# Peptides against a protein of PDB entry 3V4O, part 132

Target 1, 234 residues: chain A of PDB entry 3V4O
Amino acid sequence: DQPLAKDKVALLIGNMNYREHPKLKAPLVDVYELTNLLRQLDFKVVSLLDLTEYEMRNAVDEFLLLLDKGVYGLLYYAGHGYENFGNSFMVPVDAPNPYRSENCLCVQNILKLMQEKETGLNVFLLDMCRKRNDYDDTIPILDALKVTANIVFGYATCQGAEAFEIQHSGLANGIFMKFLKDRLLEDKKITVLLDEVAEDMGKCHLTKGKQALEIRSSLSEKRALTDPIQGTEY

## One batch from the design tools (peptide; made by RFdiffusion4, then SolubleMPNN)

Design b2_p21_3_s2 (from b2_p21_3, 7 letters changed)
Fold by OpenDDE base, seed 5:
Structure b2_p21_3_s2 (fold): chain B 234 residues (1-234), chain A 21 residues (1-21)
Amino acid sequence: as target 1 above (234 residues)
Amino acid sequence: EEEEEEEERKKELEELKLQAV
């Protein structure tokens, strides 16, 4: 039987206009395009731009309120970020320079909270740098994650590497979204879909040796973003 | 048509400079 979602909810965050860090361009376009695609997939989408720490925390809290047993949750982030000790940190626009974990949102903490909601699927699409932040020596004490086998991470870049956006006179996608958008509507297991995106990105001469998609997953079922919502007449 | 779109995509990509996020 085809897997069913109780509901499908996405939070998309694009941070561009940083106060103390370089401004970005791609998140605007990326969030917009991803919003349209996810809506076509019957996701309830909340899309937000240029969030402060307080606003990001509130957005995550509101997102979590929409999650429940069997709900598909997708978190997309485009902006500055870093990774320390396997933990991904999203940087708010009002973060100081240098930023630290106390100024940022830890993705793994969000995952923990999503697991508590007994979600059917947890997808994280992180279009951010994954370099270590040498100014943050904090080792986050994270509680052990539950074994839910419904987790997918799509990292726009490899561990310790940078993610890139296209420098154009106009608005353009980031590298990750450029390839993701072409496949996102495909009826495939999400890990298979992301693997194909990884291959597409790998064939691109611009990103060869610079940026590669990393997929980290524990997904024991064939779950797709195209999975129908329970109780909906199609 | 698919080949032309791929070639245009290649040309567009060749002119693009990457900036780290």
Scores: peptide ipSAE 0.153, ipTM 0.630, DockQ to the pose 0.518
Fold by OpenDDE base, seed 3:
Structure b2_p21_3_s2 (fold): chain B 234 residues (1-234), chain A 21 residues (1-21)
Amino acid sequence: as target 1 above (234 residues)
Amino acid sequence: EEEEEEEERKKELEELKLQAV
């Protein structure tokens, strides 16, 4: 039987105009294009740019309010970030230099909260660097995750590595979105779809040996972004 | 050949001004 979503909700955040860090360019275009694609997939999409810590926390809270049993939740982030001890941190535009975990939003904490909503699918697409932040030696205390087998992470780059964008190229996408957008509408299990994106990135002469997609998943069902919403006819 | 490919890739990256996020 075709899997069904109770609803489909996405929060897209693109941070580029940092106060104390280098400015980025790609998040603007990447968020825009992803918004259009997800709307074609009948997602309810909230797209936000250049969020402060306060605004990011509020956006996540509002996003969580839209989640419920069987709902598909997707979080996309493009901007500065780091990874410490396997935890991903999204950096708000007003973060200090250097930033610490207390200034940032931990993705794994968001995942924990999503699990409490009994969602049908949790997808994280993280277009940020995953380098260690040497200025933050704190070990975050996170609540244990439940075993829900409905989690997919798409990391734009390998653990400990950098993600890239093309500078001075007009409306060119970041590297991750460049390949993701070509396959996002395909009716395939989300992990299969991302695997194909990874292959495309690996075959490209530009990105070969420079940037590679990492997929981390615990997904026991054939869930796709194209799955229909319960009670709707197409 | 591999060295030539790497140099060509490097040149392409420089020409496109690929930058880390």
Scores: peptide ipSAE 0.153, ipTM 0.618, DockQ to the pose 0.500
Fold by OpenDDE base, seed 1:
Structure b2_p21_3_s2 (fold): chain B 234 residues (1-234), chain A 21 residues (1-21)
Amino acid sequence: as target 1 above (234 residues)
Amino acid sequence: EEEEEEEERKKELEELKLQAV
């Protein structure tokens, strides 16, 4: 009994050209490559670069409109970010310096909204730093999440750690995407797939002790990104 | 082949510099 997706929808956001923060390079390549891979997996993919707070919120709203019961939702973010009290915050390009939670998008809030849509699978791939933002004293009060057992977080780095991009003469991937792209098309449970990516990343001496993939999941079914869409013959 | 590709990837990455995002 292979799980079926009612549909598969992905929102990819890559923020690079920050106004008040260091510019990044990897998100451009990472979003592009991930877009192509997810399209091969029959995802409907919306890919956006360099979003302001307003644009990011709108993109998330539009993404949520595409979600429904049994739909696979995937959110990928590459850019600046932080984590306070277990909550992940994506930083828009127009965020002030220092930025605060009110300027950013909370991933857990998005998850809540996805749960309300009764999605079949919720995947978050977060390629951002997870350091605490000491300039943000806000303790977010989040509503209790439902127990849906269909959630997967792939963090490019560990809590309190930085994520890195490869510095090359040209454009290069971030470390996370460098390894993720090699396995993303495999027909495996998403948590198993990410675990293998973690192992691949772990073999890199350059990132040893600096960056490691963290998988946080509540997934009770063998769901894969390769799962067929209902009504489609494969 | 897969092991060789992995070792090549590893060597390539080890020669590169990292920048925090």
Scores: peptide ipSAE 0.129, ipTM 0.659, DockQ to the pose 0.449
Fold by OpenDDE base, seed 2:
Structure b2_p21_3_s2 (fold): chain B 234 residues (1-234), chain A 21 residues (1-21)
Amino acid sequence: as target 1 above (234 residues)
Amino acid sequence: EEEEEEEERKKELEELKLQAV
């Protein structure tokens, strides 16, 4: 039987114009292209660029309000970030240098809140560096996650590694989105889709040994981004 | 067609430099 989504909601955040950190280019194009793709998949998409800490927190809160039982939630982030001891932190554009966890949004905290909504699927696509932040020695004590078996993380890079964007005179994608966009519309289990993206990325000699996609999932059902919305006629 | 697109994509990427985000 084809899995059904109660609804499909995505929050896309692209941070580029940092005040105290190097400016990025790819998030602009990446958010735009991903927005168009997810809309083709009947997602309700909120796309935001260059968010301050306050704006990011508000965006996440509003996103959570759109989630409910059986809803597919997708969070995409492109920008600066770090990972400390398995916790992923998204860096707002107004974050200080150096930034700490209190200045950033913890993805795992968002996941916890999504689980409380009894969502049908939780997808995180994190196009950020995963290096340890040496200026932050705080280990957030997170409550144990529920066993919902509906979680997928697509990390643009491996633990402790950097993610890259393409250096081009014009607008260009990040490496992750460059490959993701070619497969995102495929009617496949989301983990299978991401695995194929990982293979495509692995064929690129420029990224070999520099960036590799990591998939972390607890997904017990064959759920796809193409899954129809309940009550809709296609 | 998919193979050709992959080859074109590969060639395009080969001419590009990577910048860490």
Scores: peptide ipSAE 0.148, ipTM 0.645, DockQ to the pose 0.463

Design b2_p21_3_s3 (from b2_p21_3 with E16L P20A R21V)
Fold by OpenDDE base, seed 4:
Structure b2_p21_3_s3 (fold): chain B 234 residues (1-234), chain A 21 residues (1-21)
Amino acid sequence: as target 1 above (234 residues)
Amino acid sequence: EEEEEEEEEEEEEEELKLQAV
């Protein structure tokens, strides 16, 4: 039987105009392109740019209100970030320099909250650096995650590595989005789709040895972003 | 046609500058 989603909801955040950190260019185009693709997949998409800490927290709270049992939830983030002890932190545009965990949003905390909603699928697409922040000595004590077997992480880069953007003719795209956009509409299990994106990124001479996609998943069912919404006559 | 598009994409990609995020 083909898996069905109760609904499909995505939150896309692109942070580029940082106050105390280097400005980025790619998040503008990447959020736009991904928004258009996810809408073609019948996602309800909320796309936001240049969020403060307060605005990011509010956006996540509103996103969580749209989640319920069997809903597919997708969170995309493009911007500055870091990873400490397996926890991914998204950096708001108003974050101080240096920033710490209390200034940032922890992705694993969002995942915990999504699990409480009994979602059908949890997808995180994180186009950010994964270097350790040496200015943050705080180890967040995360409560034990539930075993839901419906979790997929697509990291634009390897642990401890940087993500890059490509500049062409005044436009910039993230390397991750460059390859993701070509396959995102394919009717494939999301982990298979991301694996193919990883292969494409690995074959490109620009990215080979510089950036590699990491897939972290616990997905026991053949769920795809193309899965139809329950009760929709397709 | 696909090979020419791949070659044109490869030639356009050679001029691309990578910037760390």
Scores: peptide ipSAE 0.203, ipTM 0.592, DockQ to the pose 0.445
Fold by OpenDDE base, seed 3:
Structure b2_p21_3_s3 (fold): chain B 234 residues (1-234), chain A 21 residues (1-21)
Amino acid sequence: as target 1 above (234 residues)
Amino acid sequence: EEEEEEEEEEEEEEELKLQAV
């Protein structure tokens, strides 16, 4: 029996125009391309650019309100970020320099809240650097996650590494999105799909040895982004 | 044709600049 989603909801955030940090280019195009693809997969997509801390928190809160039992939730982020002690932090455009965890959004906290909604699938696609922020030594005390076996992380880069954008003819794309877009519509288990994206990144001479996709998952069912929504006659 | 497409793809790839995010 093919798994069914009760609904499919995505929040896409692209931060580029930082006030106190280097400006980025890729998130604009990457958010646009991913929005178009996810809409073809019958996701309800909210796409936002250049969010302040306040706006990011509100966007996440609104996203969580759309989640319920059996709903597929996808969060995509492109922008500055860091990883401390296995926790991923998304940096708002108004973050100070240096930024700290209190100025940023913790992805694992969002995951906890998604688990409370009894979602059918939780997917995080994080196109950001994963370097340690040496200016913040705060260890966040996170509540223990539930064992839901419905979680997938696609990290654009390895732990402690940088993510890159490619610039060609005035356009910039994230390396992760460059390869992800070619496979995103495939009817495959999401972890298998991401594994194929990882192989494609590894074959490209430009990205080989510079950036590698990391997949972190606890997914006990064959869930795909192509899974039909319950009650829709196909 | 395949070699010219590979050379054009290689030439287009050589102009690609990587920038850290």
Scores: peptide ipSAE 0.200, ipTM 0.589, DockQ to the pose 0.507
Fold by OpenDDE base, seed 5:
Structure b2_p21_3_s3 (fold): chain B 234 residues (1-234), chain A 21 residues (1-21)
Amino acid sequence: as target 1 above (234 residues)
Amino acid sequence: EEEEEEEEEEEEEEELKLQAV
């Protein structure tokens, strides 16, 4: 039987106008393009730009309220970030310099909360740097994740590496979105889709040896972003 | 050839303009 989603919900966050950090450009374009693509896939999309810590936390809370058993949840983030001890931290626009975990949102904490909702699929697309933050020695005490076998991470870059955007005179995509957008509508298992995006990024001379997609998944079923919503006539 | 050269030039210009996020 074709996998069915009870619903499909996405939260897209693009942070670019940082107060104490370099300004970015790509998150604006990337969020808009991804919004349009996910809407074509019948996602309910909440797209937000330039969120403070408080606003980001509220957005995540509201996103979680839309999740329920069998719902596909997708979180996209474009902005500054870091990774410490395998935990990904999204940096709000009002984060101090240097920022610490207390100023940021931990993606793995969001995943835990998504698992409590008994979601059908949890997708994280993280277009941020994954360098260690040497100013934050905090080891997050994370509760053990449940074994739900419905988790996919697409990291724009490798562990310990940087993600990049193109400094065009105009607005341009980030590197990750440049490749992701071309395949996102394909009716493929999400891990297969991301693997193809990884190959495309790997063949590009601009990104070769500079940025590579990392896929981390525990997905025991063939789930796609194209999966129909239960009770909808397509 | 000219389109490939323009694509290569655009690609070289893109390489020089990458910023870490």
Scores: peptide ipSAE 0.266, ipTM 0.625, DockQ to the pose 0.584
Fold by OpenDDE base, seed 2:
Structure b2_p21_3_s3 (fold): chain B 234 residues (1-234), chain A 21 residues (1-21)
Amino acid sequence: as target 1 above (234 residues)
Amino acid sequence: EEEEEEEEEEEEEEELKLQAV
């Protein structure tokens, strides 16, 4: 039997206009394009740009209120970030320089809260750098995650590496979205889809040896972003 | 051929313009 979603909800965050950090360009285009694609997949999409710490926390709280048993939740983030000890941190536009974990949103904490909602699928697409922040030595003590076997991480880059955007005079995608957008509508298990995106990125001369997709998953069911919503007549 | 050369030139120009996020 084809897996069914109770509902499909996505939160997309693109941070570009940092106060104390370099400004970015790609998140504007990437959030826009991903919004249109996810809407074609019948996701309820909330797309937000240039969020402060307070606004990001509120957006995540509101996103969590839309999650329930069997709902597909997708979180996309494009912006500055870092990874310390396997914990991913999204950096708000008002973050100080240097920023610390207390100024940022921990993705693994969001995952914990999503698991409490008994979601059908949890997808994280993280288009950010994964370098260690040497100014933050805090190791978050995370409670043990539940064994839900419904988790997929797509990291735009490898552990300890940078993610890139194209410096064009006009509007350009980030490298991750450049490849993701071409396959996102395919009716495939989400891990298979991301694996194909990884291969496409690996064949491109632009990204070879500079950026590679990392997939981290615990997904025991053949779940796809194309999975129909329960009770919808297609 | 010309489209492939323009795509390769655009790809080479794009390659020189990567910025870390």
Scores: peptide ipSAE 0.245, ipTM 0.606, DockQ to the pose 0.574

Design b2_p21_3_s4 (from b2_p21_3, 8 letters changed)
Fold by OpenDDE base, seed 3:
Structure b2_p21_3_s4 (fold): chain B 234 residues (1-234), chain A 21 residues (1-21)
Amino acid sequence: as target 1 above (234 residues)
Amino acid sequence: EEEEEEEKKKKELEELKLQAL
């Protein structure tokens, strides 16, 4: 009695070349590696780099159009970000300095829209900082979430903390992706998989006490990224 | 052998530079 997905769709966004903020390096390789892995898991993957606000909003809209009842949806983001009052904000490359919530995309708003599609699973992998943006005191008014019990957040770092990349010989990888990629293909409940990634990350002495994976979930079923698509034979 | 591999990986990581996102 293995859970089945009607389909599996992923949107991967990596923002690096910011106009008014420090340039990043890790998202390039991280998006590439994750794309290859998710395709092996039979995800339909859209991977995009260096998106403006307009482009990000359009990408999310198109992603949502691919979601439907029973579909597994995965959103990955690598780039600048912040968290205010429990809401996660992804920063487009053309965001002003300082940026505000109105310039950014709220992850929880995306989640709300995903719930309306009656998806089978909603996974968010957020490789960004989660520090408070002191330049924005706006409290967003969000619509109440439904009780769907199919939500998983993998935060690269703890609330209020920073996420890091490791650089060697001109190549940079996010610490989160460095360890996630080693486990992603395992046939395990997604929350269990992420817990193992958290333990692996804990062995990294460079980020001990600086960065730790946070898992936030409401998942009442044993859903895995390896779950087969309905109507397919394996 | 497994321990040696872990130590090698650790040493490699120590030579890496950490940068905040």
Scores: peptide ipSAE 0.307, ipTM 0.695, DockQ to the pose 0.426
Fold by OpenDDE base, seed 2:
Structure b2_p21_3_s4 (fold): chain B 234 residues (1-234), chain A 21 residues (1-21)
Amino acid sequence: as target 1 above (234 residues)
Amino acid sequence: EEEEEEEKKKKELEELKLQAL
């Protein structure tokens, strides 16, 4: 039987206009493109740009309120970020320079909270750099995650590496989104879909040896973003 | 068709500037 979602909810965050860090361009277009695609997949989408720390925390809280048993939750982030010891940190636009973990949102903490909601699927699409932050040696002590086997991470780049945007005629797109958007509507298991995106990205000569998609998953069921919502007629 | 789209993407990307996030 085809897996069903109780509901499908996505939070998309694109941070570009940083106060104390280099400004970005790609998140603007990437958030809009992904919003349109996810809406076609019947996701309830909240898309936000240029969030302060306070606003980001509030957005995540509101997102969590929409999650419940069997709900598909998707978090997309495009902006500055870093990864220390396997923990991913999203950087708000008002983060100081240098920023530390206390100024940022830890993705793994969000995952923990999503698991408490007994979601049907947890997808994280992180379009950010994964370089270590040398100004923060703090290792967050996280509670042990539950064994829910419904977790998928799509990292735009490898551990310790940078993610890139491509610019042409004043417009910019993230390389990750450039390839993701062409396959996102396919009716495939999400890990299979991302694997195909990884292969597409691998054919890009500009980022060969510089950026590669990393998939980290514990997904024991054939869950797809195209899965129908319970009680809906298609 | 997928190969043609990939080649099109590749050609498009060749004219683009790469910038780190």
Scores: peptide ipSAE 0.298, ipTM 0.710, DockQ to the pose 0.425
Fold by OpenDDE base, seed 1:
Structure b2_p21_3_s4 (fold): chain B 234 residues (1-234), chain A 21 residues (1-21)
Amino acid sequence: as target 1 above (234 residues)
Amino acid sequence: EEEEEEEKKKKELEELKLQAL
């Protein structure tokens, strides 16, 4: 019984040109390359750059409209971010300095909404820093998640750590995408694939002790990004 | 061959500087 996706939908967000925060470079290339790869995997991909809070919320809303029972949903984010109390926050380009949770999008809230759609798979690839935001003392009250056993988080870095981009005179990837792109098309369970990416990244002495991929999953079935869409012939 | 590619990646990254996101 090969797992089938009713559809495969991805939202990719890359924020670089922040108004009140340091400019980034990697998200441009990372979103572009990931877009091309996911399209090869027959994902319907919406890729957006430099989103304000309002635009990000709208993009997520539109993304959720494309989700339904059995649909594979993938959210990729590259940009500034932080993690407070186990909750990941994506920072819009118009976020104030300092930013707070009310200015940002909580990934776990998005996950909750995805679960309500009864998706077949929920994948989050978060290429952002995960440092604690000391300027935000708000304790988020989140609704309890359902036990759907179809969730995968790929964090570019460990909790409390930073994620990095490669400095190059030209366009360069973030470290996470540098390794992810080489394995993304492999027909493997998504957690296995990410584990191999983690090993590849772990061989780099430059990032040793600074950045390591973290996989957090509750995935009880063998699901892959290469899984065929129901009703399609391959 | 896969190991060679991994080593190539490693060497490439080690020659570059990192910037935090």
Scores: peptide ipSAE 0.275, ipTM 0.706, DockQ to the pose 0.428; fails the geometry check
Fold by OpenDDE base, seed 5:
Structure b2_p21_3_s4 (fold): chain B 234 residues (1-234), chain A 21 residues (1-21)
Amino acid sequence: as target 1 above (234 residues)
Amino acid sequence: EEEEEEEKKKKELEELKLQAL
């Protein structure tokens, strides 16, 4: 069957003005640029900056309300984060230092909720560090995910590694977005697209040996961000 | 040793003009 999306919805979160953690710069530009690109792809885009824990949870809830059967959902996050036991945690701007899982949003929990909506595609683009948080020994009890074969993770960095932003300019991109933005509009299967981004990033002298894109996917169908929305004339 | 590694890492990041997220 022709790959069609019932709708395409994206939530973009950029956290930079942390209260108890180093301030970032790239999320502002990255969210802006990604917003423009996704809108060109006919995504309904909600872009938010500097969210508290409460605001992040609300944003996710509202995002989930826009999801339904066959809808393409994309979550982008740029900010501080960590990964414990394969679970990715997004850090709100009001998180304490040190932060723990109870202060953060677990991406895998969001995925679970997206699966309940019977989405057509679930894409996570996580521009955050994936280092273990030694101050958090909590093992999240996650319900088993359904076998939906429509999941794509684009991690800005490898497991246990850091992701970076460029500091030489006040309006510089993060490393991940620097390369992602050049290919995002291509009509390719999303995993193929990300693989090409990974190769581009791998050629970067600044991050060689420091940051590498990781793609984790269970995608049994050819799905692209360029896929048309069902019932729309283009 | 841990402090030296952290200092080295910080210096490398400064030299590369990169900041960890």
Scores: peptide ipSAE 0.288, ipTM 0.662, DockQ to the pose 0.407

